# Designs tried in a protein design run: peptides against a protein of PDB entry 6D0Y. Part 22

Target 1, 225 residues: chain A of PDB entry 6D0Y
Amino acid sequence: ETEDHLESLICKVGEKSACSLESNLEGLAGVLEADLPNYKSKILRLLCTVARLLPEKLTIYTTLVGLLNARNYNFGGEFVEAMIRQLKESLKANNYNEAVYLVRFLSDLVNCHVIAAPSMVAMFENFVSVTQEEDVPQVRRDWYVYAFLSSLPWVGKELYEKKDAEMDRIFANTESYLKRRQKTHVPMLQVWTADKPHPQEEYLDCLWAQIQKLKKDRWQERHIL

## One batch from the design tools (peptide; aimed at target 1 H5)

Design b2_p15_6_s3 (made by RFdiffusion4, then SolubleMPNN; from b2_p15_6 with E4A E6K E9K)
Fold by OpenDDE base, seed 2:
Structure b2_p15_6_s3 (fold): chain B 225 residues (1-225), chain A 15 residues (1-15)
Amino acid sequence: as target 1 above (225 residues)
Amino acid sequence: SELAEKVLKEHEEEL
């Protein structure tokens, strides 16, 4: 395939076609694998780009990378390295929206057998450890907790299956932080559900509650978080 | 991802 055609194929995967998505992904993975000798750098760059710019296709591209990794382990590694570099750059640039998305993307790569569970656990340990650092603004500490918690819908099951003790430690540290962190005092808003009014929770507390429920439900999502 | 699990499992079976 030509370079331009590869771009088109990568960008359009998951769109309406005569074939199933699964078939299209398998086919594209094969095409990309075949072209790696000639276009590795381009393909790598394209995948990184679409991964960042098309969040609506997260699972499509993680799956594609999973297929590519299965075919070419070295390429999978290079892709992960590139994404980690992007994450670092996003953090340095204070682009927290991109950064959190990248964490979610990396999280789903665990399910795609591209990233090992222990590596993801280590990343989350590093994130939550920021809560223990001195001279770090709370907003930054909160973000790392948010990045961790908000990624668990994609990877919590796998991590608890393989690293339950380590995950429990991270959870304990997270809970401890959430209890001791300062909260802004805002007029309490009431949320009504089936004639049962309740106070609106702070966003991290709310997320924590949602994740705790998800954990209790064995990481099977039955509702939209 | 359910998609990932399905596709990758099928891929492994085809290899």
Scores: peptide ipSAE 0.219, ipTM 0.850, DockQ to the pose 0.044
OpenDDE base, seeds 1, 3, 4, 5: peptide ipSAE 0.216, 0.217, 0.211, 0.210; ipTM 0.850, 0.850, 0.844, 0.847

Design b2_p15_6_s4 (made by RFdiffusion4, then SolubleMPNN; from b2_p15_6, 5 letters changed)
Fold by OpenDDE base, seed 5:
Structure b2_p15_6_s4 (fold): chain B 225 residues (1-225), chain A 15 residues (1-15)
Amino acid sequence: as target 1 above (225 residues)
Amino acid sequence: MELAKKVLERHEEEL
């Protein structure tokens, strides 16, 4: 009964409530902390599951883990280890969509003080280093670059504040790779704006341009209203 | 990001 209750609480967090989301998260963190002595494994599994299956609640669950980590540092470490294992499993299973999402999730954990900025920088250095590997399919190289770039909206600000020199090096290596890689033209539906056809950019080139703009804007998302 | 910052800062102030 208690396990089912925990599952319900974890799955429903962030839904409409009379209380603020912040208060609900703090409350849930307290409940989970109290139950860790008896249900650590279950709670860990539940959090890993919802993190993977409910991407719309990414920031909710990263925040929750951040709160738990603040209360129980060991649990935070175990959670990160579990997520890294899951990432490795996803890669082995060729589930690249899940894998890239997990990288994004881990990236947001830096903002939650669960993962140290230098550790995330090291991970991204490892990802971009794949571009230098010989006898590796370009699809693999492209994926690691994509995983890096697509995660920066969540963590780029924090990483540049703490490790600007290292990040600049990663960016330089990324740019160098993007210039030398083979570009494939995927016919995408041309969004014709009647007056100026936007040239269809290759997906990584497009993403790179977006991230460069984001960096220029000091990692502030300007909503084009 | 904003949620995490808000919640964690509040938590740190309360602890």
Scores: peptide ipSAE 0.076, ipTM 0.772, DockQ to the pose 0.044
OpenDDE base, seeds 1, 2, 3, 4: peptide ipSAE 0.072, 0.074, 0.072, 0.075; ipTM 0.770, 0.768, 0.770, 0.771

Design b2_p15_7 (made by RFdiffusion4)
Pose (drawn by RFdiffusion4):
Structure b2_p15_7 (pose): chain A 225 residues (1-225), chain P 15 residues (1-15)
Amino acid sequence: as target 1 above (225 residues)
Amino acid sequence: STEFEELMEKRLEEL
C-alpha cells in the first residue's frame, strides 16, 4: 500500500505544483530516508525504473539520488551497482537507445557528487576505444561515440576541469574517427537534398559541431535544468 | 492541491 504511495510519489515529482522543484526534491528525499529502513529494496528498483524509462526528467532524478547518497553512502553504492548491472543487461539485449539513457544518467550523477569524475572518464575512453576495434560495423563505433558525445551536455564542464589531459586524448581520438567515417549513405536519409535554407546534417557530424561550440563557450549551456 | 501534494501530506501524517 505505502509502496504504491512511494511509486506515484516518485513519478510525479517535478510536475506542476505550488511548491518549487527544489523544495519538492528536498522534501521527497526526506521521506525516502524515513521509509528507507523498511523499503530499501523497493525504493531501489523504482529509482532504477525512472532512470531507465524517464530520460526527459533525467536531471530531477539524478538530484534526488544525489541527495540520498550524501545522506546514505551504502544506498548510493547499491544504486550505482544496479545501474552498471542494467547497462550491461541493456547492451546484451541490443537495447542501445535505452543504454544511452543509463550512460547519460551515470554521467549526470557526477554533477551530483555520486560518482567520481575519473571513473567516468575511464569509462568514456573505453567507449571511444571502440573506434579502434577492427572487423566491426561502423554503426557500432558510431553508437559508442554517440553515447559519449550526447552525455557531455550534462557532464561536460565537470569532466574537463577535473581532467583535461585525458579528455583531450578522448577528443583527439573522437575527431580522428569522425573524419574517416563514410557518409555515402546520407542522401537516402535526407528529407531534403538541398542545402538551403537548412542543411540536413548527419547526426554525429551535427552533434560534434554542437559539442565543439559548447567547448569554445567554456562549457556554458543555458537550457539544461 | 495537486495529487503529489495530497500524497505527500498524507504520508507525513502517517509518519

Design b2_p15_7_s1 (made by RFdiffusion4, then SolubleMPNN; from b2_p15_7, 10 letters changed)
Fold by OpenDDE base, seed 3:
Structure b2_p15_7_s1 (fold): chain B 225 residues (1-225), chain A 15 residues (1-15)
Amino acid sequence: as target 1 above (225 residues)
Amino acid sequence: MTELEKLFQELLKKR
């Protein structure tokens, strides 16, 4: 395969085909594996790029990486490391939307057996531990909580199946933080009726409520959050 | 190693 051909294959995966998506992904994984000796760096860069730029194909690319990891364990590790580097770069560039998305992508890699559940739990423990840092802006604490909570739709089920006790501790710590943090109230976001005001919840409180409901529903998503 | 670096290294453990 040429570099241009590899790029085309990677970018177009998941598009309509006569074959099943699973079959196409397995086939592509085989092609990419065969080309790793010559094009590892290119393939790695391409996968990182599409992971970042095509959020609508998140599960497609995590699955592809999972298949590649099964074929070449070292490549899977290098990919995770590359994604972590991208996450750090996004944070340094103040691209917090990209950073959160990358955390979600890494979270879904647990489902694809690229990242171990205990490792992701440990990551989230560290995220929530930031809430205990002293002399730091609340926005920093809030971001890590947001990154944690907003990733749970992708990995919460797996983490609770494997590490329920640890996850419960993380949830307890998160709840404790949310109760004690300062809330910003914007009157314009509140719809007031004469007798029954319907206050808009603060964004983290709202997200927390949604995640609590998802947890209660055994992580079965009924609608896209 | 920064705290952030330590945080992200957890993803690489026990793969």
Scores: peptide ipSAE 0.074, ipTM 0.780, DockQ to the pose 0.017
OpenDDE base, seeds 1, 2, 4, 5: peptide ipSAE 0.060, 0.031, 0.031, 0.056; ipTM 0.770, 0.707, 0.706, 0.769

Design b2_p15_7_s2 (made by RFdiffusion4, then SolubleMPNN; from b2_p15_7, 7 letters changed)
Fold by OpenDDE base, seed 3:
Structure b2_p15_7_s2 (fold): chain B 225 residues (1-225), chain A 15 residues (1-15)
Amino acid sequence: as target 1 above (225 residues)
Amino acid sequence: MTEFEKLFQERLKKL
């Protein structure tokens, strides 16, 4: 009965309530902290599950984990370890969509003071190093670059504030790879009846341009109106 | 208020 209750609380956080989201998150963090001695494994599993299955609530759950980490540092570490294991499993299973969500989640945990900036930089260095692997499909290289670039909206500001030189090196390596890789000309499915057939920019080139602009704008996202 | 509490409040404004 108690385990089911914890599941309900974790899954429903961020939903419509009479209380503020802040109050709900603080309250939930308190409940979970109190239950850690008896239900740590269950709580870890539940948090990993919602992190994986509810990407729309990413910032809610990273914030919750941040609150828990502040109260129980060991739990935060165990959670990160579990997430890394899950990431490895997803990659091994070629579940790239799940894997990218996990990378974004880990990235946002830097902002929540759960993961240190140098550790995240090291992870991204490892990702971009895949571009130098020989005898591997380009799709593998492309995915790791995508995972890196697509995570920067969440963590780029923090990483450049603390590790600008290392990040610049990663960017240089990324740029070099993007210039030399083969671009797949997917014929634009003409579904976008925009009058002038602008050739659809390749997805990684487009993402690269967006990230370069974001970097130039000091990592402040302008609301796409 | 801890540094995290301040950050927490800032993050909540963005949710």
Scores: peptide ipSAE 0.032, ipTM 0.731, DockQ to the pose 0.034
OpenDDE base, seeds 1, 2, 4, 5: peptide ipSAE 0.032, 0.031, 0.032, 0.030; ipTM 0.732, 0.729, 0.732, 0.721

Design b2_p15_7_s3 (made by RFdiffusion4, then SolubleMPNN; from b2_p15_7, 8 letters changed)
Fold by OpenDDE base, seed 3:
Structure b2_p15_7_s3 (fold): chain B 225 residues (1-225), chain A 15 residues (1-15)
Amino acid sequence: as target 1 above (225 residues)
Amino acid sequence: MSEFEKLFEERKKRL
């Protein structure tokens, strides 16, 4: 009965309530902390599951983990280890969609003070280093660059504040790779209006330009209406 | 300020 109750609490956090989301998250963190001595394994599994399967609640669960980590650093560490293991498994299984989401989740955990900035920098260094591997398909190189760049909206500000020199090196290596890689121009079906004022950019080049702009804007996203 | 940052700061005040 208690295990089912924990599952319900974790899965339903962020749903409509008479209380604020912030209050609910603090309350849940307290409940989970109190139950860790008896149900640590169950709680860990549940958090990993919802983190993986409910991408729409990414910020809710990263925040929850951040709050819980502040209460119990050991548990926070175990959670990160479990998520990294899941990332490795996804990569081995060539489940790149899940893998990129997990990288984004881990990236946001840096903001939640669960993962140290240097550790995330090291991860991104490892990703970009794949571009230097010999005899590997370009699609593999491209994916790791994509995983890196697409995660920067979540963590770029924090990493540049703490590890600007290292990040600049990663950016330089990324730029170098993007310049030398083969660009595949797939004629995209003109789903929209015939008057394309702008030529279609290759997806990584487009992402690179967006990230460069974000960096220039000091990592503040401006929503253009 | 992120939602987490708000919560974190509030928690710090309670300690």
Scores: peptide ipSAE 0.033, ipTM 0.694, DockQ to the pose 0.045
OpenDDE base, seeds 1, 2, 4, 5: peptide ipSAE 0.025, 0.026, 0.027, 0.028; ipTM 0.545, 0.631, 0.651, 0.635; seed 5 fails the geometry check

Design b2_p15_7_s4 (made by RFdiffusion4, then SolubleMPNN; from b2_p15_7, 5 letters changed)
Fold by OpenDDE base, seed 1:
Structure b2_p15_7_s4 (fold): chain B 225 residues (1-225), chain A 15 residues (1-15)
Amino acid sequence: as target 1 above (225 residues)
Amino acid sequence: MTELEKLFQKRLEEL
């Protein structure tokens, strides 16, 4: 690891170059493919690491994994399995920010043809199903709903194009939960002190409204959520 | 230039 040149190549992708980013990614995918027979475990570990630690390069690394998966059809599965393990570990460690990011990363892998849309739908179904469990703290239910909703900007379009009926069911369950959950407002976090000119909304209600608007706009983002 | 960098450059040239 002292002279990890693979790490250097992977970490530096996306930096300013004479070549296009797309060309650099394709080239790197080719290099990694060639080294898989000897360094698969190392490459897998490195990609998981940069995926976790470099959120600013999310689309770069999802694209890289997509390109590599296109070259080696087995790699994507192993990578996804590793990422799911990381997600579980982050949840166990109460690192919820990392966990949310990992869900977003996995979501974008659908666009890169690494994860099938039905598999992502199943994951979101599992997330929203937590809201139906008894004797579970609301904060945990809220987190899974947040993880689902906050990931839709990256994958909502694709999922609705392929699994609209299933997505509508998930949305209905989400809406039902949001109507039933206890809503609290912390004064320190309140943006509005009165209902006029804008009603004060709880953060999940606000996110829900934003996602509903995004859905109405056919998943064309007009502003950053 | 490392062997990996050389290989990377080679792959870039093949695009």
Scores: peptide ipSAE 0.020, ipTM 0.416, DockQ to the pose 0.215
OpenDDE base, seeds 2, 3, 4, 5: peptide ipSAE 0.018, 0.018, 0.018, 0.018; ipTM 0.612, 0.612, 0.605, 0.521

Design b2_p15_8 (made by RFdiffusion4)
Pose (drawn by RFdiffusion4):
Structure b2_p15_8 (pose): chain A 225 residues (1-225), chain P 15 residues (1-15)
Amino acid sequence: as target 1 above (225 residues)
Amino acid sequence: SEEINEERLEAAREE
């Protein structure tokens, strides 16, 4: 019964309400502490569900997990382990669109001080390391590069300031791979073949240009909540 | 259920 009260309470946080988003998260994180001794097992799988199925509300739930971790270290560990467990499950089942949501979630938890930045950089340079794998489809290399680049809008500022020597190695490996990719197939996938008024760009070249501009902008982006 | 949840949240905010 109270479990249902916990689920609908987690799913609806951040919706339109009289209280501010921050007041709602601080209050919700407080009640999840009180119920945690009894319902630790259930609260855990619910947060795993929203990290998997609600990527649009991503930053809301990483902050919530961030608050519970600052107050309860063992819960933060159990959750991160569950995320690593699910990331493997998703990649094994060929659910890559679902996996990028989990990788984005783990990345943004660095901003919440739940995951150390070096651990995240180590995972990313293993992602880009897939560009070196031989006898594998380009789409495989593309996805692992995409998972890295698409997480940087959230975690980009933090990972660079803390560790820029290894991040530049990653960017160098990434730029080298992007230049040697074959784009012969792009015309079949363009809604318009014309370059005017708007070019229809290959998705990785587009994301690369977007990340490099954000880099030149000192990693300042004004949209992400 | 919604009223119970609002009451619990109000109590948590007051603390």

Design b2_p15_8_s1 (made by RFdiffusion4, then SolubleMPNN; from b2_p15_8, 9 letters changed)
Fold by OpenDDE base, seed 5:
Structure b2_p15_8_s1 (fold): chain B 225 residues (1-225), chain A 15 residues (1-15)
Amino acid sequence: as target 1 above (225 residues)
Amino acid sequence: MEEEIQKRLEEALKK
């Protein structure tokens, strides 16, 4: 009964309520903390599950984990370890869509004071280092670059505020790779919105341009990536 | 920032 109740609370958080979202999250964090002595494993599994299966609630659950981490520091560490294991499993299973989302989730945990900036930088360094491997297919190298770049909207500001030199090196390596990688030849298509043409370009080049613009704008998101 | 979580994450990434 208690387990079912916890599942319901976790899954439904963020839905319409008489109370603010912040108050609901604080309340839920308190409930979960109180139940950790008896249901730690269950709560851990539940949080990992909703984190991976409900991407529309990414910021809700990262915030929840942040609040819970503030209450129970050890649990926060265990949760991060569990998420890393899940990421590795997703990669091994060639579930790249889940994997990239998990990277974004972990990225946002930096903003929630769960993961330290240096740790996230180290992860991204590892990702971009794959581009230097000769025995790895380009599609794999491209994925790691994509995972890195597509996560920066969530964490780029924080990382540059705290680890700007290291981030610049990662960017330089990324740029170098993008210049030397093979590009698929496809017919140019243009999407028109009113009288405004929007030509299609290679997806990583497009993403790179968007991220550079975001960086230039001091990570203030003024456009949809 | 939490040093212990940082350590755990770094260790996990090395595996």
Scores: peptide ipSAE 0.032, ipTM 0.709, DockQ to the pose 0.021
OpenDDE base, seeds 1, 2, 3, 4: peptide ipSAE 0.021, 0.029, 0.022, 0.021; ipTM 0.535, 0.701, 0.523, 0.517

Design b2_p15_8_s2 (made by RFdiffusion4, then SolubleMPNN; from b2_p15_8, 9 letters changed)
Fold by OpenDDE base, seed 4:
Structure b2_p15_8_s2 (fold): chain B 225 residues (1-225), chain A 15 residues (1-15)
Amino acid sequence: as target 1 above (225 residues)
Amino acid sequence: MDEEIEKRLKEALEK
């Protein structure tokens, strides 16, 4: 396989095909594995790029990475490291939209058995610990809570299945923070569950309510967040 | 952003 061909394959995976997505992903994983000896760096870079630039294919690429990780554990590790580096760079650059997306991507990698549940829990512990930092802007605290909560639809079920006690502690700390933080209410933000309209809430309280409902529903989504 | 936080994140995800 040539580099150009690999790029095409990686970018186009998940598009309309006569074969199932699963079969295509398995096939691509096999091709990529075979080419790692020659094109590891390129493949790594390509996967990182498409992961970032094609958010609509998040689950496709997390699955692909999962398949690759199963074939080549070292590569999976390198990919995770690259994504973490990118997350750090995004944070340094104050690119919080990319950063939060990367957290979601990493979260879904837990489902794909690329990242261990304890590691993700530790990440979220680190996020929520920011709420305890002294002499920092609330916006920083809020963002990490947002990053945590907004990622739970992708990984909450798995984490509670394996680390329920730790997750409960994180939730308790989150709730405590949300109660004491300053709030700016926005009338256009509200949570809808069943047929019951909720009072207007600011974005983080709204998200918290949604996640609490999701948790209560055992992480079975009834609505899109 | 705090470099220490970033460091902790990296360490937390180490296999």
Scores: peptide ipSAE 0.020, ipTM 0.615, DockQ to the pose 0.017
OpenDDE base, seeds 1, 2, 3, 5: peptide ipSAE 0.007, 0.009, 0.019, 0.008; ipTM 0.502, 0.484, 0.544, 0.489; seed 2 fails the geometry check

Design b2_p15_8_s3 (made by RFdiffusion4, then SolubleMPNN; from b2_p15_8, 9 letters changed)
Fold by OpenDDE base, seed 2:
Structure b2_p15_8_s3 (fold): chain B 225 residues (1-225), chain A 15 residues (1-15)
Amino acid sequence: as target 1 above (225 residues)
Amino acid sequence: MEEEIRKRLEEALAR
């Protein structure tokens, strides 16, 4: 396969086809595997690029990487390393929107058996531990909590199945932080003070409530968050 | 690999 052809295949995966998505993904994984000896770096770069630039295809690409990882474990590791490097770069560049997305992407890779649950738990432990640091701005603490909570729809089920005790500890720490954090922006942003039945809520508190509900529902999504 | 990933993730948080 030519590099241009590989690029086309990777970019267009998930588009309308006569075949099922699953079949297409398996097929593409096979093609990519076969070409890894010659085009590993190119394929790696392409996958990283589309993963970052096409967030609407997050689950497609995590699945693809999962399939590829099953075929070539080393490549899966290299991909994860590349994504982690990208996360580092995004954080360094203060590109927090991209960073959040990358955390979510990595989270979904747990479901695809690319990242081990304990590793993701460790990452989230570290995220929430930022809330315990004394000389860190609240905005930074809030971001890490947000990154954690907003990723749970993609990985919460798996993490609680594998590391329930650790996750409960993380949740407890998160809850503790949310109770003590300042909410100075809320009065300024709230337009309706007495509006029933839909009171305005601080965004992290709202997200927390949603995640608590999701947890209660055993991580079965019934609603679009 | 798990430990390596963990280490790398920890390093990412240091930024």
Scores: peptide ipSAE 0.023, ipTM 0.678, DockQ to the pose 0.017
OpenDDE base, seeds 1, 3, 4, 5: peptide ipSAE 0.021, 0.015, 0.021, 0.021; ipTM 0.584, 0.482, 0.590, 0.651; seed 4 fails the geometry check

Design b2_p15_8_s4 (made by RFdiffusion4, then SolubleMPNN; from b2_p15_8, 9 letters changed)
Fold by OpenDDE base, seed 1:
Structure b2_p15_8_s4 (fold): chain B 225 residues (1-225), chain A 15 residues (1-15)
Amino acid sequence: as target 1 above (225 residues)
Amino acid sequence: MEQEIEERLREALAA
């Protein structure tokens, strides 16, 4: 494959085809592996770009990276490093929407056997540790908690299976923070079920409740969070 | 083959 054709292949993977998605991904992984000696930098940049700009294809590209990592472990490592650098850059630029998406992407890479569970646990420990920082805006602390909790639908099961004690500690710290953080006082929207009023919870409290339920349900989602 | 990255990620997180 030529360099210019690689872009097309990577961007179009997962689109309508006569073959299965798995077959197409395996085929593409083979093509990319073969071209790494000549186009490693280009392929790396392309994968990073589409991973960031096409969130609707998150699982497609995490799977592709998983396949590539199995073929070329060093390339997989370079990709992860590039994504971590991008995460740091997003945070520096205050692009928190991109940053949280990147955390979710990295989380799903655990399922694809690219990132080890202990490493992801360490990342989440770092995130939740921000809640203990002094003289920082609450919005910063809230964001890292949000990034952690909102990523658990993708990786919570795997992390609890392998690092349950560490995860319990992270949860305890998170719960403690949520209890003591300041909450904006605003008129609460209420939903009514029959004659029973139910006030809408603050977004982090709501997310926490959803994650607790998900955990109780053995990380089997019954609804989209 | 399942190859999981651990050390590289730890290094990246520390940087």
Scores: peptide ipSAE 0.034, ipTM 0.687, DockQ to the pose 0.022
OpenDDE base, seeds 2, 3, 4, 5: peptide ipSAE 0.028, 0.020, 0.022, 0.032; ipTM 0.672, 0.558, 0.655, 0.693

## One batch from the design tools (peptide; aimed at target 1 H5 V13 S17)

Design b2_p16_1 (made by RFdiffusion4)
Pose (drawn by RFdiffusion4):
Structure b2_p16_1 (pose): chain A 225 residues (1-225), chain P 16 residues (1-16)
Amino acid sequence: as target 1 above (225 residues)
Amino acid sequence: EEEEREEAVEALEELL
């Protein structure tokens, strides 16, 4: 019964309400502490559900996990382990769109001080390392590069300041791969073939240009909540 | 702090 109370309470956090978003998260994180001794098992799989199925509310739930971790280290570890477990499950089942949500989630947890930045950089340079794999489809290399680049809007500032020597090695590997990609198929996927008024760009070239501009902008982006 | 948590929980229960 109270489980249902916990689920609907987790799913609705951040919706329109009289209280501020921060006041709601601090309050919700408090009640999840109190119920944690009895319902640790349930609270865990609910947070795993929202990290998988609600990527639009991503930053809300990483902050919530961040608060519980600062107060309970063993819970933070159990959750991260569950995320690694699910990331593997998703990649095995060929659910790559679902996997990028989990990778974005793990990455943003660095901003919440749940995951150390070196551990995240090590995982990313293993992602880009897929560009070196031989006898694999370009789409495979593309996705692992995409998972890296699409996470940087959230975790980009943190990973660069803490470790810029290894991050530049990753960016160098990424730029080298992007230049040698074949774009012969793009015309079949363009809504307009004309370059005016708006070019229809290949999605990785577009994301690359976006990330490089954010880099020149000292990793300052003014939209992400 | 407890009162603030109760207010936040009551506000979230209105969304149930």

Design b2_p16_1_s1 (made by RFdiffusion4, then SolubleMPNN; from b2_p16_1, 8 letters changed)
Fold by OpenDDE base, seed 2:
Structure b2_p16_1_s1 (fold): chain B 225 residues (1-225), chain A 16 residues (1-16)
Amino acid sequence: as target 1 above (225 residues)
Amino acid sequence: MEEEIKRAIEELEKLF
């Protein structure tokens, strides 16, 4: 069936092929574009699923979505909305790792011209603003900071090129929070550091240091994945 | 897009 075929194509993109990855992505984008009138909902669901479950292929799928958005102007917006819904569902289900993957995916969509840089900055402003709320659990504050910081390798360069002043404010707020927070075990974040040698209490500090270095190095990253 | 994302984030905050 056509739906099964689409699923197969989407899931297998980026695997070893006789053709270049670029050619395969362009070809797949063409196939998906042609099927949007009849299978848009299915395609959206499939792309959201692989975005959630296959973080190792993040840049492949963001590129694919970018190509689709270039072909169908409204597709990107609908996809982003679907991703936000998926993010909400992941959080409700306490799938915090998946939630972070989705935030990273959304971040990389800026590079693919699906999400505007100002919109992503606004998202991160709202994330970090949670740290200023009173009477909220630190685990919540920590998660938003982690989601922000861990996404910057994918989008920090673009955001600073276009919104440096706003990003500096976000960084200042983040730094302020990190200085005042209690450094205790956070079960929510432990899932993300289970295989890491660093204690949970130091994880955000380490990540912050890494991101500061990345910023200093003008966001030059040799390997993101 | 910014307002949409803002609203989405506000809804996310209610989950904690």
Scores: peptide ipSAE 0.028, ipTM 0.650, DockQ to the pose 0.017
OpenDDE base, seeds 1, 3, 4, 5: peptide ipSAE 0.027, 0.028, 0.028, 0.028; ipTM 0.683, 0.651, 0.654, 0.647; seed 1 fails the geometry check

